# Peptides against a protein of PDB entry 6IDX, part 112

Target 1, 380 residues: chain A of PDB entry 6IDX
Amino acid sequence: KELAKLSADVTFATEFINMDGIIVLTRLVESGTKLLSHYSEMLAFTLTAFLELMDHGIVSWDMVSITFIKQIAGYVSQPMVDVSILQRSLAILESMVLNSQSLYQKIAEEITVGQLISHLQVSNQEIQTYAIALINALFLKAPEDKRQDMANAFAQKHLRSIILNHVIRGNRPIKTEMAHQLYVLQVLTFNLLEERMMTKMDPNDQAQRDIIFELRRIAFDAESDPSNAPGSGTEKRKAMYTKDYKMLGFTNHINPAMDFTQTPPGMLALDNMLYLAKVHQDTYIRIVLENSSREDKHECPFGRSAIELTKMLCEILQVGELPNEGRNDYHPMFFTHDRAFEELFGICIQLLNKTWKEMRATAEDFNKVMQVVREQITRA

## One batch from the design tools (peptide; made by RFdiffusion4, then SolubleMPNN)

Design b2_p15_5_s2 (from b2_p15_5, 8 letters changed)
Fold by OpenDDE base, seed 3:
Structure b2_p15_5_s2 (fold): chain B 380 residues (1-380), chain A 15 residues (1-15)
Amino acid sequence: as target 1 above (380 residues)
Amino acid sequence: KSLSQEELLSLRVKL
């Protein structure tokens, strides 16, 4: 107990580490010797002292043995009654994952996100916080291939549901530390959009052009079988498509693919449009047709608006940026839906279309409308 | 016109 308290002092920590004191603490954990009187209390203080000593950054985390890692992982993955040991074990694993890629690999073999989810289903917010912190650390340090798998896994849908029901909708105030971990999880999840945000459309890629054509089809030919997409459109058909792409509000009416060559938001804008068109088809068709039938120069250009809105949302959500220390602003909506970004886009595009109408905007007012919409979103 | 405070609040509840 006294050691754990003194270990927070850098002067004491330096002297104790120089005396190989940290090695003694690691060996106590590695031994697993439950035969000692007050073993649980002694272990909890040992883990506290170890963590506080390591937080000074004097000793590399790579010094720990595989036996030590397995013992700490065992305290998290096995049913233990001692909350104090569990809390410290979660914190140690988080620090290991954050500070060493070698330790991350070993820990990722010993612990699953599914095991960590069980620690969210408790009445202790501190345990919940450290469990999310470890999930965030594992997610941050995962290879790109594994990050995408972690994001798509049923485990993440379940994780979001558990966080929503047991943390956010819990009958207790969210502490600053928990709010920070929820923010971090949000940022890490939105950062998966960075690749699509930075992907340029190839105007010569037929498959990508077919998505734009599908947007046209859904808006104007909803009853037409997509199988009859004629590969060789006659010049008359090309001229018809140019008119349709104008009605869709693309900037380049001849080749709408050119509107998606600018990054950000690149292909992410097209993903949002396609999601809206497929999942919220009635809303999409309404927005497009209401503006396509106008001859009063007050038409809201859907295509241009969707691109600029996607870019604006990426800027507001800081897509591609690492989590900032001291930030604790999270959106509860993010935990209510698996496609929360696309759903946010679908809400905001309706807001934009409404604001455009209310302002009686023309194409010259476009930037003013976008500023008003930005203020509306950022104040929400 | 800016969204009414109520519509902004409705967006806040959805966000």
Scores: peptide ipSAE 0.006, ipTM 0.421, DockQ to the pose 0.022; fails the geometry check
Fold by OpenDDE base, seed 1:
Structure b2_p15_5_s2 (fold): chain B 380 residues (1-380), chain A 15 residues (1-15)
Amino acid sequence: as target 1 above (380 residues)
Amino acid sequence: KSLSQEELLSLRVKL
């Protein structure tokens, strides 16, 4: 107890570390000697003193043994651990992950996100905060391949559901610390879109061109069999498609693939458009046909709008940026759906289309409409 | 005192 208090003082910490005192604390954890009547209290103070000593940055986190990591991980993975030990163990693991890539690798082998999700099902918001903080640290320090695996895993659906039900929809106000961790998790989740956001469309890729053709088919040929392969089109059919791509509001009516060569938003805009067209087909068809039937120069260019909206959403959501300290702005809607970004796009494109109509906008007003829509999205 | 959870959270913000 006194050691844990004194360990906050840099002068004491320096002297204690110079006396190999931190090694004694690590060995005490490594020994796992549960036989002491006050073991839990002693261990909680030991872990506190260890954290405070390590916070001075005098000793590298790489000094910790595999046995130490396994003991700390054991306190997180075991269901019947003292809350005080669990809290400190989560904090130690987070600090290890944040400060050392070598420790991250070892911790990622000992602890699963599924085990951390179990700590979100408790009524203690502080335990929930520590568990999310460790998940965030693991996600932040994961190699890109492992981040995608973490993203695709059943763990994310379950994690989002548990956060939604036990944290966001909880009967308690969300504290600033939890709000920050939810913000961090949101930013890290949106950073998974970065690859698609930075992927340029290849105008020569037939599979990517077939997606654009599918957008046309869904909008204009909704009753026609998909068997109309684009390949054998006479010049008259190519001219028809150019008209359709104009009606879809692409900037390049001849080759809409060129509109997706700009990064950001690259292929992510096409993914959003295809999602809207397939999942919200009636909404997509309505938006396209309402504007495609206009001859009054007040048509909202859907294709251009979808691309610029996707870019705007990436900017608003800070896709590809690291989480900032002190930010706590999270959007509960991102925990409600697996495809929350595409659903947000579907809401925002309807808002854009509405705002365009209300402003009686023309193509010259495009940037003004986008600015108004940005303000509407950021104030919502 | 064992660090309050606020104090432990403050350690995280410094890292």
Scores: peptide ipSAE 0.000, ipTM 0.322, DockQ to the pose 0.074; fails the geometry check
Fold by OpenDDE base, seed 4:
Structure b2_p15_5_s2 (fold): chain B 380 residues (1-380), chain A 15 residues (1-15)
Amino acid sequence: as target 1 above (380 residues)
Amino acid sequence: KSLSQEELLSLRVKL
């Protein structure tokens, strides 16, 4: 107890570390010896002293043994551990993950996100906070392949449902620390969009061209007689598609693929358009046909609007930015749906189409409409 | 029918 308090002093910490005192603390954890009177209290103070000593940055986290890591991971993975030990163990694992890629690899082998999710189902908001903090650390330090796997685990209805029901919709005020960890989790989740946001469409990629063709098909052929067999690439059909791409509101209605070569939002805009067309088909068809039937120059260019809206949403959500320590602004919305970004896009594109009509906008008013829509999105 | 600001807010709270 006295050691844990004194370990916060940098002068004491330096002298204690120079006396190999930290090695003694690690060996106490490694031994796992429950034979001592007040073992749990002594262990909690040992872990506190260890954290405080390591926080001075004098000793590398890589000094810890695999036995130490396994013992700490054991306190997190085992049921019925003392809350004080669990809290310190979560904090130690977080610090290990954040400070060492080698320790991250070892910890990622010893613990699962599923084990950490169990600590979200408790009434103790501090334990919930440290559990999310460790999830965030693991997510931040994961290789891209493992990060996507973790994101898929976040997209799992279970984790989102637990955060929503046990944290966000809990009967307790969200503390600043928890709000920060929810913000961090949200930022890290949105950063998975960065790759698609920065991916330029290749106009020669037939698979991506087929998606644009599918957008046209859903909008214009879904009610039309199946007699237009996809096979005969006649000049008349190319001219027909050019008209359809104009009605879809692409800037380059001859080659819509060129509209997706700008990054941001790159391919992410096409992903959003395809999601809208497949998941919200009636909404998509309505938006397209309402504008394609206008001859008054008040048509809202859907394709252009979808691209610029996707870019705007990425800017508003700060996609590709790292989380800042001083921020705690999170959107509960993003914990309710697995495709929350695409759903947000689907809401905002309807808002844009409404605002365009209300303003009686023309193509010259496009930037003014986008500014009004930005204000509406940021004030809501 | 265009969603009201309240419906948009409600969707943002429900989403």
Scores: peptide ipSAE 0.006, ipTM 0.414, DockQ to the pose 0.021; fails the geometry check
Fold by OpenDDE base, seed 5:
Structure b2_p15_5_s2 (fold): chain B 380 residues (1-380), chain A 15 residues (1-15)
Amino acid sequence: as target 1 above (380 residues)
Amino acid sequence: KSLSQEELLSLRVKL
């Protein structure tokens, strides 16, 4: 107890570390000797002293043994562990993951996100906070391939549901520390969009061109009998498609694929458009047809608007940026849906289309409309 | 399932 308090002092920490004191603490954890009276209290103070000593940055986290890691991981993975031990064990694991890639690898083998989700189902907000913090650390330090796997896993849907129900919708105020961890998780989740945001469309890729053609089909051919297979008239069809791509509001009416070569938002804009067209088909068709029937120069160019809106949403959500310390602004909506970004896009594109109409905008007003929409999104 | 207009409004009120 006194050691744990004194370990917060850098002078004491330096002297204690120079006396190999931290090695003694690690050995106490490694021994696992539950036979002592007040073992739980002693262990809690030992782990506190260890954290406080390591927080001075005097000793590398790489000094810890695999036995130490397994003991700490054991306290997180075992049911009915003392809350004080569990809290400190989560914090130690977080610090190990954040400070050492070699420790991350070892910890990622010993602990699953599923085990950490169990600690979110408790009434203790401190435990919930440290559990999310460790999940965030694991997600941040994961290789790109493993990050995508973590994102696609049943664990992520379950994690969002548990966070929503047990944290966000809890009967208690969200503390600043928890709000920060929810912010971090949100940022890390949106950073998975970075690859698509930075992926240029290949105008020669037929599969990508077929997506643009599918957008056209959904907008203009959805009421046409499937028996009208695109009949062989090559030149009239090219001219027809150029007209359709103009009505869709692409900047390049001849080759809409060129509009997706700019990064950001690259292919992410096409993904959003396709999601809208497939999942919210009536909304998509309405937006396109309302503007395609206009001859008054007040048409809202859907294709251009979708691209620039996707870019703007990436800027607002800081896609590709690391989480910043001291921020705690999280959006509960992103825990309510699997495709929250695409759903946000679908809301914002309707807002854009409405704002365009209300402003009686023309193509010259495009940037002004986008600025108004940005303010509307950031104030919401 | 599309978010209901009420859920969208509730999101706007919670935002």
Scores: peptide ipSAE 0.006, ipTM 0.398, DockQ to the pose 0.022; fails the geometry check

Design b2_p15_5_s3 (from b2_p15_5, 7 letters changed)
Fold by OpenDDE base, seed 4:
Formats: C-alpha cells, structure tokens, sequence
Structure b2_p15_5_s3 (fold): chain B 380 residues (1-380), chain A 15 residues (1-15)
C-alpha cells in the first residue's frame, strides 16, 4: 500500500527501479502463489505500484516476461476475479498494448474481445470503462486486416448491442471517462471508412461501372418506356445513358465514373449511393424522380449532392483522425445500427433535398445549400 | 452536437 502510494513520486520511482524493485514486483505476479494471507489485497497494491512505476516511462514495457503477461491476461479471462485486481489488470494490459507492438501481439494471442465483452455485462461502470479502453487499445494497435475483422465480426454486433443495452441505455449517468472511451471507439470505427474514402474509382473497372449502371437501373427501369428496349443501337444506348446520368445529377453525365475519382470521398460516396438505392429504394427513387421530372432549373443534382455530402460527413465526423484525449462527445445512434454511416447519409441526403427545395435553389446555389445543410447537421 | 436518437427522429420529423 505505501509502495503503491510512493510509486507515484518520480524520485522514489527512479530509486526503486535502480534497486531492481520493479523486477521484484514482476516476480511476485509471475509466481502466482496464493499462499500469502490477504493475497488479493497484496496483489492489487502490487499491480498498482507496478502501473505507477511504469507510467514514469523509465523502464520499457518490453521488459515484462511472457509469464507476467499470461498472469495478467489470466486475471482478465477468468470469470471469478476480484474487482480491484480485474480493474488494474485491464489497465496494465491497455498500457502494454498502447506502449509496445510486441506486447500487443502477445496479448492478442492470450485474450479475446469476447472475454472483454463479458466485463461490459456488469453494473460496475469502472470495469466497463477499462474493458472498453482495452478493446479500443487493441483496435488502435491491430493491423488493418485484424481491425476489419474486429469490426465485421459477430463480436462487433454483439459489442455494440452490449454497449447499447448495458452502458448507453443503463439506468445510470455516463461518467466522463466512459464517454471518452465511447468517443474513442466511435472514432476508431469511423476510421475504417478512411480506406474507401481515399480509394479512387477506376473508370476502367467494369465491376465499379456496373454499380453506377445499377443506380441507373434502380432509378429508371421501373419507369422505362417499353419503346426504349435494350435492343436499340449502341449509339442510341449511349445517348440514353447520358440522359439518365444527367437526370441522376452526375457532374460528368457522359462518364459518371470520373465523379468518383476525387478523394475524399472516392468510392465511399458510391457505397453510400448504392446502400441508399438498395436498402432505401423508395426514398432513392423518389429523390431521383422528383428531381428528374423538374423542368424549372430547380432540380437537385443527386449524384453531385451525394458525393459532396459524403465528403462533408467525413469532415464532420473527422474520418481518418486519431482520437483526442480531451474529447468525450459520442453519437449513441452509431451503436444502434451496423451501417450507421450509410443510414446517416440516407437521412442527410433527404435533408439536403428538402433544403434545396425550400431555398428554391439552382445549380449556382449548390455551395450555399451545402453550407446550410452543414449548419443543420452540426446543430443537431 | 451528438445526434441523439431523439435528435435523429427530430431530424426525420423535420424532414
């Protein structure tokens, strides 16, 4: 206890470390020997002293043995552990993951996100906070492939459900520390969009061109005059598609693929448009046909609007930025849906279309409409 | 601001 308190002092920490004191603490944990009276209390203070000593940055985290890591991971993976030991073990694992890529690899072999989710199903908000903090650390330090696996897995749906039900919808106020960890998790989740946001469309990729063609099909084939059967000559077909892509509001209505070469938002805008067209088909068709039937120059260019809105949403959500330690603002809605970004896009594109009509906008007013929509989204 | 489900519903209701 006194050692744990004194370990917060840098002068004491330096002297104690120079006397190999930290090695003695690590060996106490490594031994796993429950033979001591008040072992749990002693262990909790040992772990506190160890953490406080390591937080001075005098000793590299890489000094810890695999046996030490296994013992700490064991306290997190076992179902019946003292809350005080569990809390400190989660904090130590978080610090290990954040400070050493080699320790991250070892820890990722010893613990699963599923084991950490079990620590969210408790009434103790402090344990929940440290469990999310460790999940966030693992997510931050994971290779890109593993980050995507963590996000796509049943574990992520389960994680969101557990956070929603046991944290956000809990009968208790969210503390600042928990709000920060929820913010961090949100930022790390949005950073998975960065790859798509920075991916340029290849105008020669037939699969990507087929998506644009599918957007046209969904919008217009239901209303297609039977006289425009696909058997008309290649030039009539090109002229027809150019008209359709103009009605869809692409800037390059001859080759809409060129509109997706700008990064940001790159392919992420096409993903949002396709999601809207498939999941919210009636909304998509209504927006497109309402604007395609206008002859008054007040048509809202859907394609251009969708691209610039996707870019704006990425800017508002700070996609690609690292979490800030001073921030605690999170959006509960992003824990309610698997495709929360695309759902946000679908809401905001309707807001944009409404705002365009209310402003009686023309193509010259595009930037003014986007500014008003930005203000509306950021005030909500 | 954090779009609460109520704010999102309010945005939808303002739509």
Amino acid sequence: as target 1 above (380 residues)
Amino acid sequence: KSLSQEELLSLRAKL
Scores: peptide ipSAE 0.006, ipTM 0.429, DockQ to the pose 0.022
Fold by OpenDDE base, seed 2:
Formats: sequence, structure tokens, C-alpha cells
Structure b2_p15_5_s3 (fold): chain B 380 residues (1-380), chain A 15 residues (1-15)
Amino acid sequence: as target 1 above (380 residues)
Amino acid sequence: KSLSQEELLSLRAKL
């Protein structure tokens, strides 16, 4: 107890570490000897002293043994552990993951996100915070291949549902520390969009071009009886598509695939358009047809607007940036839906279309409309 | 469940 208190002092910590004191603490954890009177209290203070000593950055985290890691992971995976031991064990695992890639690999073999989810179902907000912090650390330090698998495990409706129901909708105010961990989780989740945001469309890839054809089909052929497609010459068909791509508001009416060669937002803009067209078909068709039937030069170019909006949303959400320690702004909606980014896009594109109409904008006002929409999104 | 218009507005109000 006194050691745990004194370990917060850097002068004491330096002297204690120079006397191999930290090695003695690690051996106490490794021994696992439950035979001592007040073992749980002694262990809780040992783990506290260990954390406080390591927080001075004097000793490398790589000094810990595999036996130590297994004991700490054991305290997180066992259901009948004292809350104080569990809290310190989660914090130690987080620090090990953050400070050493070699320790990350060992910890990722001993614990699963599924085990950590059980610690979110408790009423103790401190335990919930440390459990999310460890999930975030594992997600941040995961190699790219495993990061997508973890994200798919996060996309398991279960983790988001548990965070929503037991943390966000809990009867207690969210503390700053929990708000920060929810922010971090959100940033790490949005960073998965970076690959698609930086993927250029290949204008010669027929499969990618077929998605643009599908956008055209959903907008214009969904009400047209397939019988009246005039089967006549390739040139007349190309000229027809050029008109349709103009009505869709693409910048390149001849080859819309060229509009998706800019990164950011690359293919992510096309993913958003296709999601809108398939999941919110009535909204998509309405936006396209309302602007395609105008003759007053106040048409909102859907294709161009969708691309620039996707780019703007990536900038607002800071896609590809690491989370900052001073931020705690998280959006509860992103825990309510599996495709929350595409849903956000679907709302913002309607806002853009409304703002365009209200401003009586022309194509020359495009950047002004985008600036107003940015302010509306970031003040909302 | 699709996000309600209110949840979307509440999301606006927190962006």
C-alpha cells in the first residue's frame, strides 16, 4: 500500500528500480501463490505499484516475462476476480500493447475481444473504460490484415449494441475518460475507410464501370419498361449514356469513371452512391430526377456533389489521422448502424441538395454551397 | 432499424 503510493514519485521510483524492486514485483505476480493472508489486497497494491513505476518510462515494457503476461491475462479472463485487480490488469495489458509490438503479439494470443466485451456489461464505468481502452490499443496495434478482422468483429452488431446499451444509454453521465475512449474507437473505425478513400478507379475496369451503369439503371431504367430499349447501333447507345451521365451530374459525361480517379475520395464516393441507390432507392431517384428535369441552370450535379461531399466527410471525420489524446467528441449514432458512414452520407447529400435549392445555386456557386454545407455539418 | 429523423438531427446537433 505504501509502496503503491510512493511509486508515483519519480525520485522514489528511480531509487526503487535501481534496487531491482520492479523485478521483485513481477516475481510476486508470476508466483500466483494464493496462500497468503490478504493475497487479493497485496496483489492489487503490487499491480498498482508496478503500473506507477512503469509510467515513469525508466524501464522497458519488454522486460516482462511470458508468465507475467499469462497471469495478467488470466485476471482479465477469470470471472471471479476482484474489481481492483481486474482494473489494474486491464491497464497493464493496455500499456503493454501500446508500448511493445512483441507484447501485443503475445497478448493477442491470450485474450479475445469477446472476453473484453463481458467487462462492458458491468455497471462499473472504470472497468468499462479500461476494457474499451484495451480494445482500442489492440485495434491500433493490430497489423492491417488482422485489423480488418477485428473491425468485422466490431461490426459484429454485438459490440456496438453492448456499447450503446450499457455505456452510452447507461443511467450515468459519461465521464471524460470514457468519452475519450469512445472517440478513439470511432476514429479507428473510420480509418478503415482510408483504403477505399485512396483507391483510384480504373477507367478500363469493366466491373467498376458496371457499378456506374447500375447507378444509371436505378435512376432512369427502374420505371422504364425494358421493351423500349432500342437495340440499334453502339453509337446511339453511347450518346444516350452521355446524356444520362450528364443528368446524373458527373463532371466527365463521356467517361464518369474518370471522376473517381482522384484520391481522396476515390472509390469510397462510388461505394456511397451505390449504397444510397440500393438502400435508399426512393431518395436517390428523387434527388437525381429533381435535378435532371430542371431547365433553369439551378440543377445540383449529383455525381460531382457526392464525390466532393464524400471528400468533405473524410476531412471532417479526419479519416487516416491518429486519435488525439485531448479529444472526447464521439457520435452515438455511429454505434447504432453497421454502415453509419454511408447513412451519414445519405443524410448529408439530402442536406446539400436542400441547401443548393435554398441558395438558388448555379454550377458557379458550387464551392459556396459546399462551404455552407460544411458549416451546417460541423455546427450540427 | 433505419436511424430515425430525430436520431439524425441529434447527430447533426453533436457534429
Scores: peptide ipSAE 0.009, ipTM 0.501, DockQ to the pose 0.025; fails the geometry check
Fold by OpenDDE base, seed 3:
Structure b2_p15_5_s3 (fold): chain B 380 residues (1-380), chain A 15 residues (1-15)
Amino acid sequence: as target 1 above (380 residues)
Amino acid sequence: KSLSQEELLSLRAKL
């Protein structure tokens, strides 16, 4: 106990490390020797002292043995561990993952996100915080392939549901530390959009062009089968599609694919439009047809607006940026739905369309409308 | 004003 308190002092830590004191602490954990009176209390203080000593950055995290990692991982994987040991073990694993890629690999073999979800179902908010912190660390340090697997896994839907029900909707106020970990998880989740945000549309890719055609079909042709590929159309049909793409509010009404060649937001804007058109079809059709029927130059260009709104949302949500230690602003809505970004887009595009009408905007006022919408979104 | 469903259908039929 006294050692754990003194280990926070850098002067004491330096002297204790110079006396091989940290090696003694690691050996105590590695031994797993439950025969000592007050083993659990002694272990909790040992782990505390170890963390405080390592936080000085004097000793590399790579000094720890595989046996040490397995013991710490064992404390997290066991269903009946002392709360104090569990908390310290989660914190040690987080620090190991953050500070060493070699330790991350070893820990990722010993611990699953599914095991960490069990620690979110407890009433102890400190354990919940450290469990989310470790999940965030694993997500941050995961190779790109494993990040996508973690994101696509039933674990993420289940994780969001558990966080929503046991943390956000819990009977306790959310502490600053938990709010920070929820913010971090949100940022890391939005960073999965970066690939699509930076993916340029290929104007020659027929499958991508068929998505734009599907947007046209959903808006204008309620009864037409999607099987009529635009390539088989007579010149009159091509001219008709050009009119329809103009009514959809694309900047390049001849070849709307060109509007998605700019990154950001690239293909992510098309994903948002397609999601809106399929999931919120009535809202999509209403927005498009209300504006396509206007001859007063007060039409809101849906295609252009959707692209610029997607870009704006990526900027507001800091897509592709690392989480900042000083921030704790998380949005509970992002834990309520699997496709929360696309749902946010669907809300914001309606707000944009409303704001455009209220301002009596023309195409020349586009940037002014976008600025007002930005202020409205950032104040909400 | 939001267009009524009938107005939307009428607009769709005019396109």
Scores: peptide ipSAE 0.008, ipTM 0.526, DockQ to the pose 0.009
Fold by OpenDDE base, seed 1:
Structure b2_p15_5_s3 (fold): chain B 380 residues (1-380), chain A 15 residues (1-15)
Amino acid sequence: as target 1 above (380 residues)
Amino acid sequence: KSLSQEELLSLRAKL
C-alpha cells in the first residue's frame, strides 16, 4: 500500500528501480502464491506499484517475462477475479500493448477479444472502460492483416452489440473516460475504410466497370435481366449509356470510372453507391429518377454528389487519422449497424438531395450545397 | 436537426 503510493513519486521510483525493486514486484506476480490470507489485497497493491513505477518510463516494458504476461492475462481471462486486480491487470496489459510490439504479440496470443467482451457485460463502467481501452490498444497495434480479421470477426458484431446494449444504452451516464474509449474505437473502426478510400478505380478493370453499369441498370432498367453485357452494344447503345451516366450525375459521362480515380474517396464512394443501390433500392431509384427527370438545370448530380459526400464523411470522421487523446465525441449510430458508414451515407445523400431542392441549387451552387450539408451533418 | 428551408436559404445567401 505505501509502496503503491510512493511509486507515484519519480524520485522514489528512481531509487526503488535502482534497488531492483521492479524485479521483486514481477517475481511476486510470477510466483502465483495464492496461499496468503491477504493475497488479493497484496496483489492489487503490487500491480498498482508496478504500474506507477513503469509509468515513469525509466524501465522498458520489454523487461517483463512471459510468465508475468501469462499471470496478468490469467487475471483477465478468469471469471472470478477481484475487481481491483482485474482493473489493474487490464491497465497493465493496455500499457504493455501500447509500449511494446513484442509484448503485443505475446498478449494477442494469450487474450481474445471474446474474453474482453465478457468484461463489458458488467455494470461497472470502470471495468468496461479498461476492457475497451485494451481492445482499442490491441486494435491499434495489430498489423493490418490481423486488424482486418478483427474487423470481420463475429467478435466485432458481438462487441458492437454489447457496447450498444450495456454501455451506450446503459442506465448510467457515460463518463468522459468511457466516451474517449468509444471515440477511439470508432476512429479505429473507420480507419478500416482507409484502404478503400485510397484505392483508385482502374478504368480498364472490367469488374469495376460492371459495378458502374449495375448502378445504371438498377436505376433505369430495374426489370431488365443483367445478361445484357455492356460489351455487345452498338454505337447507339454506347450513346444511350452516356445519356444514362449524365442522368446519374457523373462528371465524366463517357467514362464514369474516371470520377473514381481521385483518392480520397476512391473506390469507397463506389462501394457506398452500390450499397445504396442494392440495400436501399427504392431510395436510390427515387433519388436518381427525381433528378434525371428535371429539365430546369436544378438537377442534383447524384454521382458527383455521392463522391464528394463520401469524401466529406471521411473528413468528418477523420478516416486514416490516429485517435486524439483530447476527444470524446462518439456517434451511437455507428454501434447500431454492421454497415453503419454506408447507412450514414444513405441518410446523408438523402439530406443532400433535400438540401439541393430546398436551395433551388444549380451545378454552380454545388460547393455551397456541400458546405450547408457539412454544417447540417456536424450539428446533427 | 435538419435546418429549416428558411435557414437553408439564409445559409445560401451568406455563403
Scores: peptide ipSAE 0.010, ipTM 0.524, DockQ to the pose 0.015

